# Designs tried in a protein design run: peptides against a protein of PDB entry 6NYY. Part 119

Target 1, 212 residues: chain A of PDB entry 6NYY
Amino acid sequence: KHFEQAIERVIGGLEKKTQVLQPEEKKTVAYHEAGHAVAGWYLEHADPLLKVSIIPRGKGLGYAQYLPKEQYLYTKEQLLDRMCMTLGGRVSEEIFFGRITTGAQDDLRKVTQSAYAQIVQFGMNEKVGQISFDLPRQGDMVLEKPYSEATARLIDDEVRILINDAYKRTVALLTEKKADVEKVALLLLEKEVLDKNDMVELLGPRPFAEKS
Target 2, 212 residues: chain A of PDB entry 6NYY as posed
Amino acid sequence: KHFEQAIERVIGGLEKKTQVLQPEEKKTVAYHQAGHAVAGWYLEHADPLLKVSIIPRGKGLGYAQYLPKEQYLYTKEQLLDRMCMTLGGRVSEEIFFGRITTGAQDDLRKVTQSAYAQIVQFGMNEKVGQISFDLPRQGDMVLEKPYSEATARLIDDEVRILINDAYKRTVALLTEKKADVEKVALLLLEKEVLDKNDMVELLGPRPFAEKS

## One batch from the design tools (peptide; made by RFdiffusion4, then SolubleMPNN)

Design b2_p22_2_s2 (from b2_p22_2, 9 letters changed)
Fold by OpenDDE base, seed 2:
Structure b2_p22_2_s2 (fold): chain B 212 residues (1-212), chain A 22 residues (1-22)
Amino acid sequence: as target 1 above (212 residues)
Amino acid sequence: APTLEEAPSFDEMLDEEIARAR
């Protein structure tokens, strides 16, 4: 309870003046967040959902909170499922509305950053090889990339492949689970906030045992 | 505010994000 409230304060900020979402915006957010939630529910290596909300807090119109694994090390499979979960909002918007919002762009940025980190920092790509280069931090002088332009192009190509794989995986999953995304979105529109128990009631138990 | 502007295709947006990461 107190720890969850502390995390809510850090993530959500103070509920500043309730951005009154228009009904159509609220609907879009509900389906977006439902996409994240359902993707996370049916991806083995995704973090367990704690809470999903369409109540605007701080800079976000909605959010999904997950139980962070106390893990410093992630596998390639875990990182892929996290990418898929992050793409879940975009894919949901595409499936239900045939369009995407700017919220989907921020998620794609996160996915892209993760893909580069996997290939360049973690050496998780066989074609690029076991390289570990520090990615320039936002605002650091772009030091000369320690690799050739040919290697840079190879990295970009492999990043694109990885992201497209995650995207296709997410599309397949949420297309299969389309009815579940709809159920979650509709309940979000009613309750504005869902917890794990609401998800269990709607979808049944998460098919993956919570690794303690 | 997320503007409901016609968002670029996934491929176009991906190309933009790759270009930003270069």
Scores: peptide ipSAE 0.279, ipTM 0.802, DockQ to the pose 0.658
Fold by OpenDDE base, seed 1:
Structure b2_p22_2_s2 (fold): chain B 212 residues (1-212), chain A 22 residues (1-22)
Amino acid sequence: as target 1 above (212 residues)
Amino acid sequence: APTLEEAPSFDEMLDEEIARAR
């Protein structure tokens, strides 16, 4: 409640600078956000959807808001499902329009950063091994990588594998749930904002018990 | 958030993001 209200205030304060989306832009955003929403709905370890909106806020043309888990520790499965959810917008655009937008690039960047963190910081890859290196902060010239060039290539390869696995999983899921993505997108175009109850009415109850 | 600008393919974008992370 208090956290939701705080987020609503921060978010509602940004609603006043609504860029007017063109109808085609609004449609693209609706399907993009529907992709995120549906992926999050059907992925067990994804954070529960709170709100999805196609009302532009700040630099965002739309958003899916999830209840962040107060978790300091994430499993590999949780991180994978988060990656899939993050790819959901891109995959939806691909499925419905055969094209992707720059929003899909920003999501891929986040996914890529997560994949590197999993492999390099968290040691979540068997082939790279149980390594934990600090990833360069944005703007830090990493003068020396703490690993060999061969290890760097191995990391890149395993990152690519992990991201491709997440992508394929997302494609499979949203292809199976294509009709649900469309239902959510169409309802978004009508209501502009959906909550969890709208999603339950549209898709039925989320198939995973909310971990309280 | 999506902008209507056409983006590269998944593989191309992935290669770019990997290259950026190197």
Scores: peptide ipSAE 0.289, ipTM 0.825, DockQ to the pose 0.737
Fold by OpenDDE base, seed 4:
Structure b2_p22_2_s2 (fold): chain B 212 residues (1-212), chain A 22 residues (1-22)
Amino acid sequence: as target 1 above (212 residues)
Amino acid sequence: APTLEEAPSFDEMLDEEIARAR
């Protein structure tokens, strides 16, 4: 409660009404954010949705806010569902508009970074093996990769497989839940901001027990 | 800022992201 209100105040204080979205832009953002929200709702290991908004905040045209899990250790299943949730916006745009925006590129970058971390840092890929290499952080000097070019290609291939699996899973989910994505998007266009209660009223209770 | 410009296909964008991660 207090932390959510603090985040809302910090985030709400950043609601500079500085960008007036055109109606078509606002529609695109609503469906994009609805894709994230619905994916997060129906993925067991995704973070619970707290708030979804199409009100521009800083550089973002919209956002979905999730309950931060005070979790330092993630399972492979959790990371996959997070990847799917991150792809939810893009997949929604594809399903509803037959096109994707550049906003989806930032999400794909996050997914790609997660996939590399899973394979190279966390050793979560059987084909690459139980390797653990420090990935250069954004802005760190790209140190020489501690593996061969053949291993690098193998990693790239397995990254592509993992991302494609997450993408296909997201497409399947949001295609099944297409009507729910549309309901959320339409309600976003009306209210501009939805909370967990709005989602429960619209979609019913989340099918997964809240890990308290 | 994310623009509403049409982006490349998923596969093309994925190839670009993989290439950037190399």
Scores: peptide ipSAE 0.266, ipTM 0.795, DockQ to the pose 0.819
Fold by OpenDDE base, seed 3:
Structure b2_p22_2_s2 (fold): chain B 212 residues (1-212), chain A 22 residues (1-22)
Amino acid sequence: as target 1 above (212 residues)
Amino acid sequence: APTLEEAPSFDEMLDEEIARAR
């Protein structure tokens, strides 16, 4: 209750209609956000959807808002489902339009960063082994990598494998749920904003019990 | 959010992201 009201206030104050989306842009955004929303709905370890919107905010033309789990520790499965959810927009654009937009590139960047973190920081890859190296942040001086060029190549290869696995999983899911993605996208085009209740009315209850 | 500009293929974009992460 109090948290939802606080989110609504922060959200309502930022609805500067600063960008008028053209109908085709609005359609693309609706299917993109529907892809994220539906992926998150049907992935067990994804964060629960709170709100999805095609109303432009700041630099974003749409967004899906999730209830972040107050989790400091993530499993490999949780990180994979989060990667799939992040790829959901891109995959939706591909399924429905046969093309992708530049917004799908920002999502791929986030997925790539997550994949490197899993392999290099969290030691979640058996081939690379139980390593934990601090990745330089964007803008930090390229400190000497604590591993060989051969290890760097192995890391890159395993990152590609992990991202491709997440991509294929997302393609399979959203292809199976294609009709649900379309329903969400069409309702977004009508309402511009959907909440969890709209999603329940449209798709039925989320198949995973909310951990209270 | 996505601009209407056609983006490179998944593999091309992935190669670019990996190259940036190096």
Scores: peptide ipSAE 0.280, ipTM 0.819, DockQ to the pose 0.726

Design b2_p22_2_s3 (from b2_p22_2, 7 letters changed)
Fold by OpenDDE base, seed 3:
Structure b2_p22_2_s3 (fold): chain B 212 residues (1-212), chain A 22 residues (1-22)
Amino acid sequence: as target 1 above (212 residues)
Amino acid sequence: PVTLEEAPSFDELLDEEIERAR
């Protein structure tokens, strides 16, 4: 209760009531956020949805809030489902509008960063092998790559494969659940904010038990 | 964040992100 209220206060303070989205913008945001929400709902290892909103906050035109899992260790399957959830907005835009907005680029950046981390830091790729290298932070001059140019190319190729696999998985899921994405998007356009209970009412109970 | 500007294709954006991540 206190934690939720604290989050609501921080969240409510960041709601710029002043950004009036145009109807077409609001529609795009609704379907984008619905894509994230529905992907997260039907992916076993995705974080459970707490709230989805199309009310602009700071730099974002919408958001999905998830219950953070107090998890320090992630499996490859968990990371894949998180990638799929992150791609959900972009995939929804593609399915419904046949176009992709620049808002989906930020999600792709996150997915790309995750893919590199899986392959280079966590050794989760069999072709690259069980290697663990510290990825340079954005802005650190990589003086010397600890691997050859051939290995760098291999890493890039395997990153593309991993992201494409996550993308295809997300496309398959949201295509199957297209009607659910639309239901969520339409309800978002009406209510602007949905909680977990709204999602349960609309989609039924999440098919995966929340690990308490 | 969602902006209404038309973005490049997924593959083009992916290539750009890979180039930024190098």
Scores: peptide ipSAE 0.281, ipTM 0.805, DockQ to the pose 0.777; fails the geometry check
Fold by OpenDDE base, seed 4:
Structure b2_p22_2_s3 (fold): chain B 212 residues (1-212), chain A 22 residues (1-22)
Amino acid sequence: as target 1 above (212 residues)
Amino acid sequence: PVTLEEAPSFDELLDEEIERAR
């Protein structure tokens, strides 16, 4: 209990018990978090869901907590499924509301950073080649890019392709699982917090064996 | 942080993020 609370504080921030979400806000957050949760449930290489909450914490209106695998090495497939899971909230908002919120922008930023890292840092793109450059962190002085403007454009194009592929994959998945997203969202609106057991009761066992 | 303010389209935001990452 104390250790989980400590991890929750580090990951989710302090619960702002004082932020009362409006009903429509709470609904949007529930469907957003349900999108993350369901995407993570049905993606083989996604991290297993531990907890999903629509209780506001810090600056966040909701969160999905996953068991971070202490993995130092990620495959391309794992990174793709993580991108899809990260897009799950945005895609859910689009499917159910036909609009996106600023929460979806933060997720897109994370996806974009991951895509650049895969292509430029990890050499995971055949067109760009097996190049590895240290990407400046957000806020670091953009050091002179060690590659030409033509290479920069190629990288941008391949980043866009990768993100669009992840987006399309997420749209296809959550469209197929639309009823499951709705079930999770409705249960979130009722319970405010769901754990893995709630997800198993609602959706059945996760179709992928937990690789220990 | 998930805020409920309306955001630009996926493509517009993607273009902005790509530009920011340059």
Scores: peptide ipSAE 0.139, ipTM 0.717, DockQ to the pose 0.786; fails the geometry check
Fold by OpenDDE base, seed 5:
Structure b2_p22_2_s3 (fold): chain B 212 residues (1-212), chain A 22 residues (1-22)
Amino acid sequence: as target 1 above (212 residues)
Amino acid sequence: PVTLEEAPSFDELLDEEIERAR
């Protein structure tokens, strides 16, 4: 219990007991988090879900906690599934409400950063080639890009392609699993917090064996 | 506050993020 709470504090921050979400906001958060949870459930290379919550913590209105794999090396397929999982919240909001929240923008930022890292840092794009550049960290002076403007445009184009592919994959998945997203969202609205066992009860066992 | 603004299209938001990442 104490150890789990400590991990939750590190990942989700301190629960702001004082922030009461309006019912409509709470509903939006529930479907957003359900989108992440269901995407992660049905993507082979996504990290397994540990907990999903719509209780506001820190700056977030909800969170999904995953068991991080102690993995230092990721394949392109693994990174794609992680991108899809990250897009799951936005896609859920789009499917159910036809609108997106600011939470979806933060997720898109993360996806964009991942796409750039794959193409520029990891050399995972065939058109750009096996080029590895350190991406400027937030706060580093924009040093001169070590590549031409033509290469910069190519990178941007390939980033867009990669993100669009991840988006389309996520839309297809959550459209297929729309009923499951709704089940999770409705149960979140009731319980506010779901664990892995709740997900198994709702959706059945995860179709991918957790590599212990 | 989750401001429910008219959600720009995915492509518009993506363009904004690409511009920000430059």
Scores: peptide ipSAE 0.181, ipTM 0.725, DockQ to the pose 0.627
Fold by OpenDDE base, seed 2:
Structure b2_p22_2_s3 (fold): chain B 212 residues (1-212), chain A 22 residues (1-22)
Amino acid sequence: as target 1 above (212 residues)
Amino acid sequence: PVTLEEAPSFDELLDEEIERAR
C-alpha cells in the first residue's frame, strides 16, 4: 500500500480532484490508458501492470502504473516492449477514434528518446555499430557530436526504423486485442481505476509469468 | 498524460521528435 502510493505519487502527482473531464475526454483517456494497459499485458518483456486510472492527477488525465523491475540492465527486447507499451495509448486512439491526442505526443517523445539511447548509448544497432556516446542532457554544453554528420543521419534513420517497428508491433497487437482494449476502456469508464485483479478478471491471467 | 488536442500524424510527429533529438 505505501509503496504503491509512493509510486503513484511519483507517476501521477497529486490527484487533481477538481478537474472534471468531459464525457468525450474521459472516453478518450479511457481508451488511451486501455491501450497502454493491454499492450503491457500482452507484451512479455513489459513491466506488469499494477494500476490503470483515468482520474486526472497532476498534469496527466490518466495513467497506467507498472511494477518496475529492479534492474539496471535492460535487454533490447525489454526496451522494445516498453516502447510498444508506451505507444499503446496512441495506437488505441487510432484504432478506436481514427485520431490521436497530444497526449500521444509525449509518449512518442519518450519512445524517441529510448530509441536514440538504444542506438547511440547502448550500441544496440548493428548498422551504427558498437558506439556509446553520451546523449546531451538538457543543460549540458552542446558538446560537438563525437560522430560525423553521416553517422548522425544513419542514427536518425535507424531510430526511425526502430520506432516504426515498435509502432507496427503495437498496431498489430492492439488490433488483435481490440476487443480487450474495448473491455478495459469500458470498465475504466465505469470504475475509473483498475488494478491487476480487475485486469485478470477481465482478460484472464497475464499470459507471461511474472518473472520475479 | 493525455491532452485532447488533435495531434499531427505519427510520421509527422516522429519527424519532429527526431529533429528535436538531433
Scores: peptide ipSAE 0.231, ipTM 0.754, DockQ to the pose 0.740; fails the geometry check

Design b2_p22_2_s4 (from b2_p22_2, 10 letters changed)
Fold by OpenDDE base, seed 3:
Structure b2_p22_2_s4 (fold): chain B 212 residues (1-212), chain A 22 residues (1-22)
Amino acid sequence: as target 1 above (212 residues)
Amino acid sequence: MPTLDEAPSFDEMIDKLIEEAR
């Protein structure tokens, strides 16, 4: 209760009332955020949805807020579901509009970074092997890669495969749940902000038990 | 106002992101 109120206060203060989205932009954002929300709802290892908003905040035109799991260790399955949830906005735009906006670019960057981390840092790819290399941070001098150019190409290929797998999984899910994505998007256009209770009312209870 | 411009295809964007991550 107190933590939720504190988050609401911090979040409410960042609502820039000044960015009026055009109706078509607002529609795109609604379906984008609905894609994230629905993907997160039906993926077992996704973080529980707390709030979805199409009210612009900072650099984002909308957002889905999740309760982060306080965990330090992630399984491959958990990371995959997180990738799918992150792709949910882009996939929703594709399903409903047949186009992808620049709003989905940052999500794809996050997915790509996650894929590299899984393969290079966490050794989660059998073809690359149980390797763990420190990836240079963006802006660090690219020191000599600790692996050959052949290994670099292999890593890139396996990254593409992993992202494509997550993408296909997300497409399958949101295609199956297309009506739910539309319901969420339409309700977002009406209310601008949805909480967990709105989602439960609209979609029913999340099919996965919340870890207490 | 940041106009939602059309983004490159998924494959093109992935290729670009992979190149940037190299």
Scores: peptide ipSAE 0.145, ipTM 0.752, DockQ to the pose 0.728
Fold by OpenDDE base, seed 1:
Structure b2_p22_2_s4 (fold): chain B 212 residues (1-212), chain A 22 residues (1-22)
Amino acid sequence: as target 1 above (212 residues)
Amino acid sequence: MPTLDEAPSFDEMIDKLIEEAR
């Protein structure tokens, strides 16, 4: 409760009340955020949805907020579902509009970064093996990659496979749940902000027990 | 205002992101 309120205050303080979205932009954001929300709702290892909003905050035009896990160790399955949730906005835009926005591009960057981390840092790929490379932090002049060019290509291929798997999973899910995405998007356009209770009223109880 | 501009296709964007991550 206190932590949620603190996060809400921090996030609420970042609401750019001055940013008026055009109706078509607002619609796009609503479906984008609905995609994230619905993906998170129906993915077992996704973080529980707390709030979804189409009110611009910071650099974002909308957001889906999830309960942060007090978890330091993530499984491959958890990371996959998080990737799918992150792709939910893009996939929703594709399903409903046949086009994608720059917001969807930024989410794809996050997914790509996660995929590389899984394969290169966490050893979560069978073909690459149980390797962990300390990837240079952004800005460190890594003069030499700690692996061969052949390994680099393998990593790139496996990253692409992992992202495609997450993408296909998200497409399948949100296609199945298309009506739910629509319901959430329409309600977002009306209320601008939805909480977990709104989602329960709209979609029914989340099919996964909240691992407290 | 961040304009909701059309982004490249999934495959094109992944290829670009992979290239940038190399």
Scores: peptide ipSAE 0.189, ipTM 0.769, DockQ to the pose 0.763
Fold by OpenDDE base, seed 2:
Structure b2_p22_2_s4 (fold): chain B 212 residues (1-212), chain A 22 residues (1-22)
Amino acid sequence: as target 1 above (212 residues)
Amino acid sequence: MPTLDEAPSFDEMIDKLIEEAR
């Protein structure tokens, strides 16, 4: 309980009780968060879901919380599934509404950052090679990129491919699980907050063991 | 704060994000 609350505070921030979502906004958020939740539920290397909420908090209009694995090393498969989870909200909006909101922009940014890190920092791309470049942090003097313009273009192309692959994977998953996304979204609209037990009741036990 | 306004297409956003990451 205390640990979950601490994580909730770190991830969700202070509940902004003053933000009243309009019904249509609330619906959009519910399906968005349901997309994250369901993607995480059915992705093997995703972190286990702890909580999903459509109550506005300091960082967003809704959130899905996962139990972070205490690991410093991530596999390519884990990072891919994490990307898919992050895309889950956007993909859900697309599937159910045929539109994408600006609420999903930050998720796409995170996915893009992850893709760059995988390719440039972690050497997880065969075309770019097993090269690790220290990218300047935001605010560091833009030192000359440690790679050629040709390499930069290759990186950009491979980043796009990786993101598109994650996107397609997420679309396939959430299309297959469309009914489950809807169940979660509808229950979110009713309860505003769901926990793991609610998800088990709706979807059955998570098909993957929590301990990989 | 994330707004629920219509966003650019996925491809357009990716292109923009890639450009920003350069």
Scores: peptide ipSAE 0.137, ipTM 0.751, DockQ to the pose 0.809
Fold by OpenDDE base, seed 5:
Structure b2_p22_2_s4 (fold): chain B 212 residues (1-212), chain A 22 residues (1-22)
Amino acid sequence: as target 1 above (212 residues)
Amino acid sequence: MPTLDEAPSFDEMIDKLIEEAR
């Protein structure tokens, strides 16, 4: 117990016990986190869920913790499933509430960054081709892009396509699994924290064999 | 009744994020 709490503090930051979420906000967070959890559960290349919580920590109102695979090389398929998992919260909010909250902004930024990296760093897009450029880091002078305006537009278009594809995939998945998202969200509202065992009890075993 | 400003479409949000990343 104490050791797990210590690890959680190191990874998740200090629980802001003082932020009392309004019941409606707490509900939104529960469905958001349930979306992440369920998406991760049913996506083959998503990291296994370890913990999901609606207890505010640091800047987040909730979090999902996954077992990172010690993987140095990612396939396009793996990156797509990670994008879908990251979109799971936003998609859940859309399915259940029909609204966008600011809570998904960080997830969308992450997805956007991943999409750009796939296209301009990893050469994973056939239309853009086998190019690799360093993305400007936050604070780097926007040096002249090493590519034409036409290429820039193409990159932007292909990024949008990739994100939209990931979004549609996530919508399809969570719509199919809508009842599971609801179950997880309701249990989160009750327990505030769920682990892998809770998910197995609620949803059954994850359909993908954990590659040991 | 405050008209809930139409939440930006997903596309609009993505476009904004792309612009901010630029």
Scores: peptide ipSAE 0.019, ipTM 0.495, DockQ to the pose 0.289; fails the geometry check

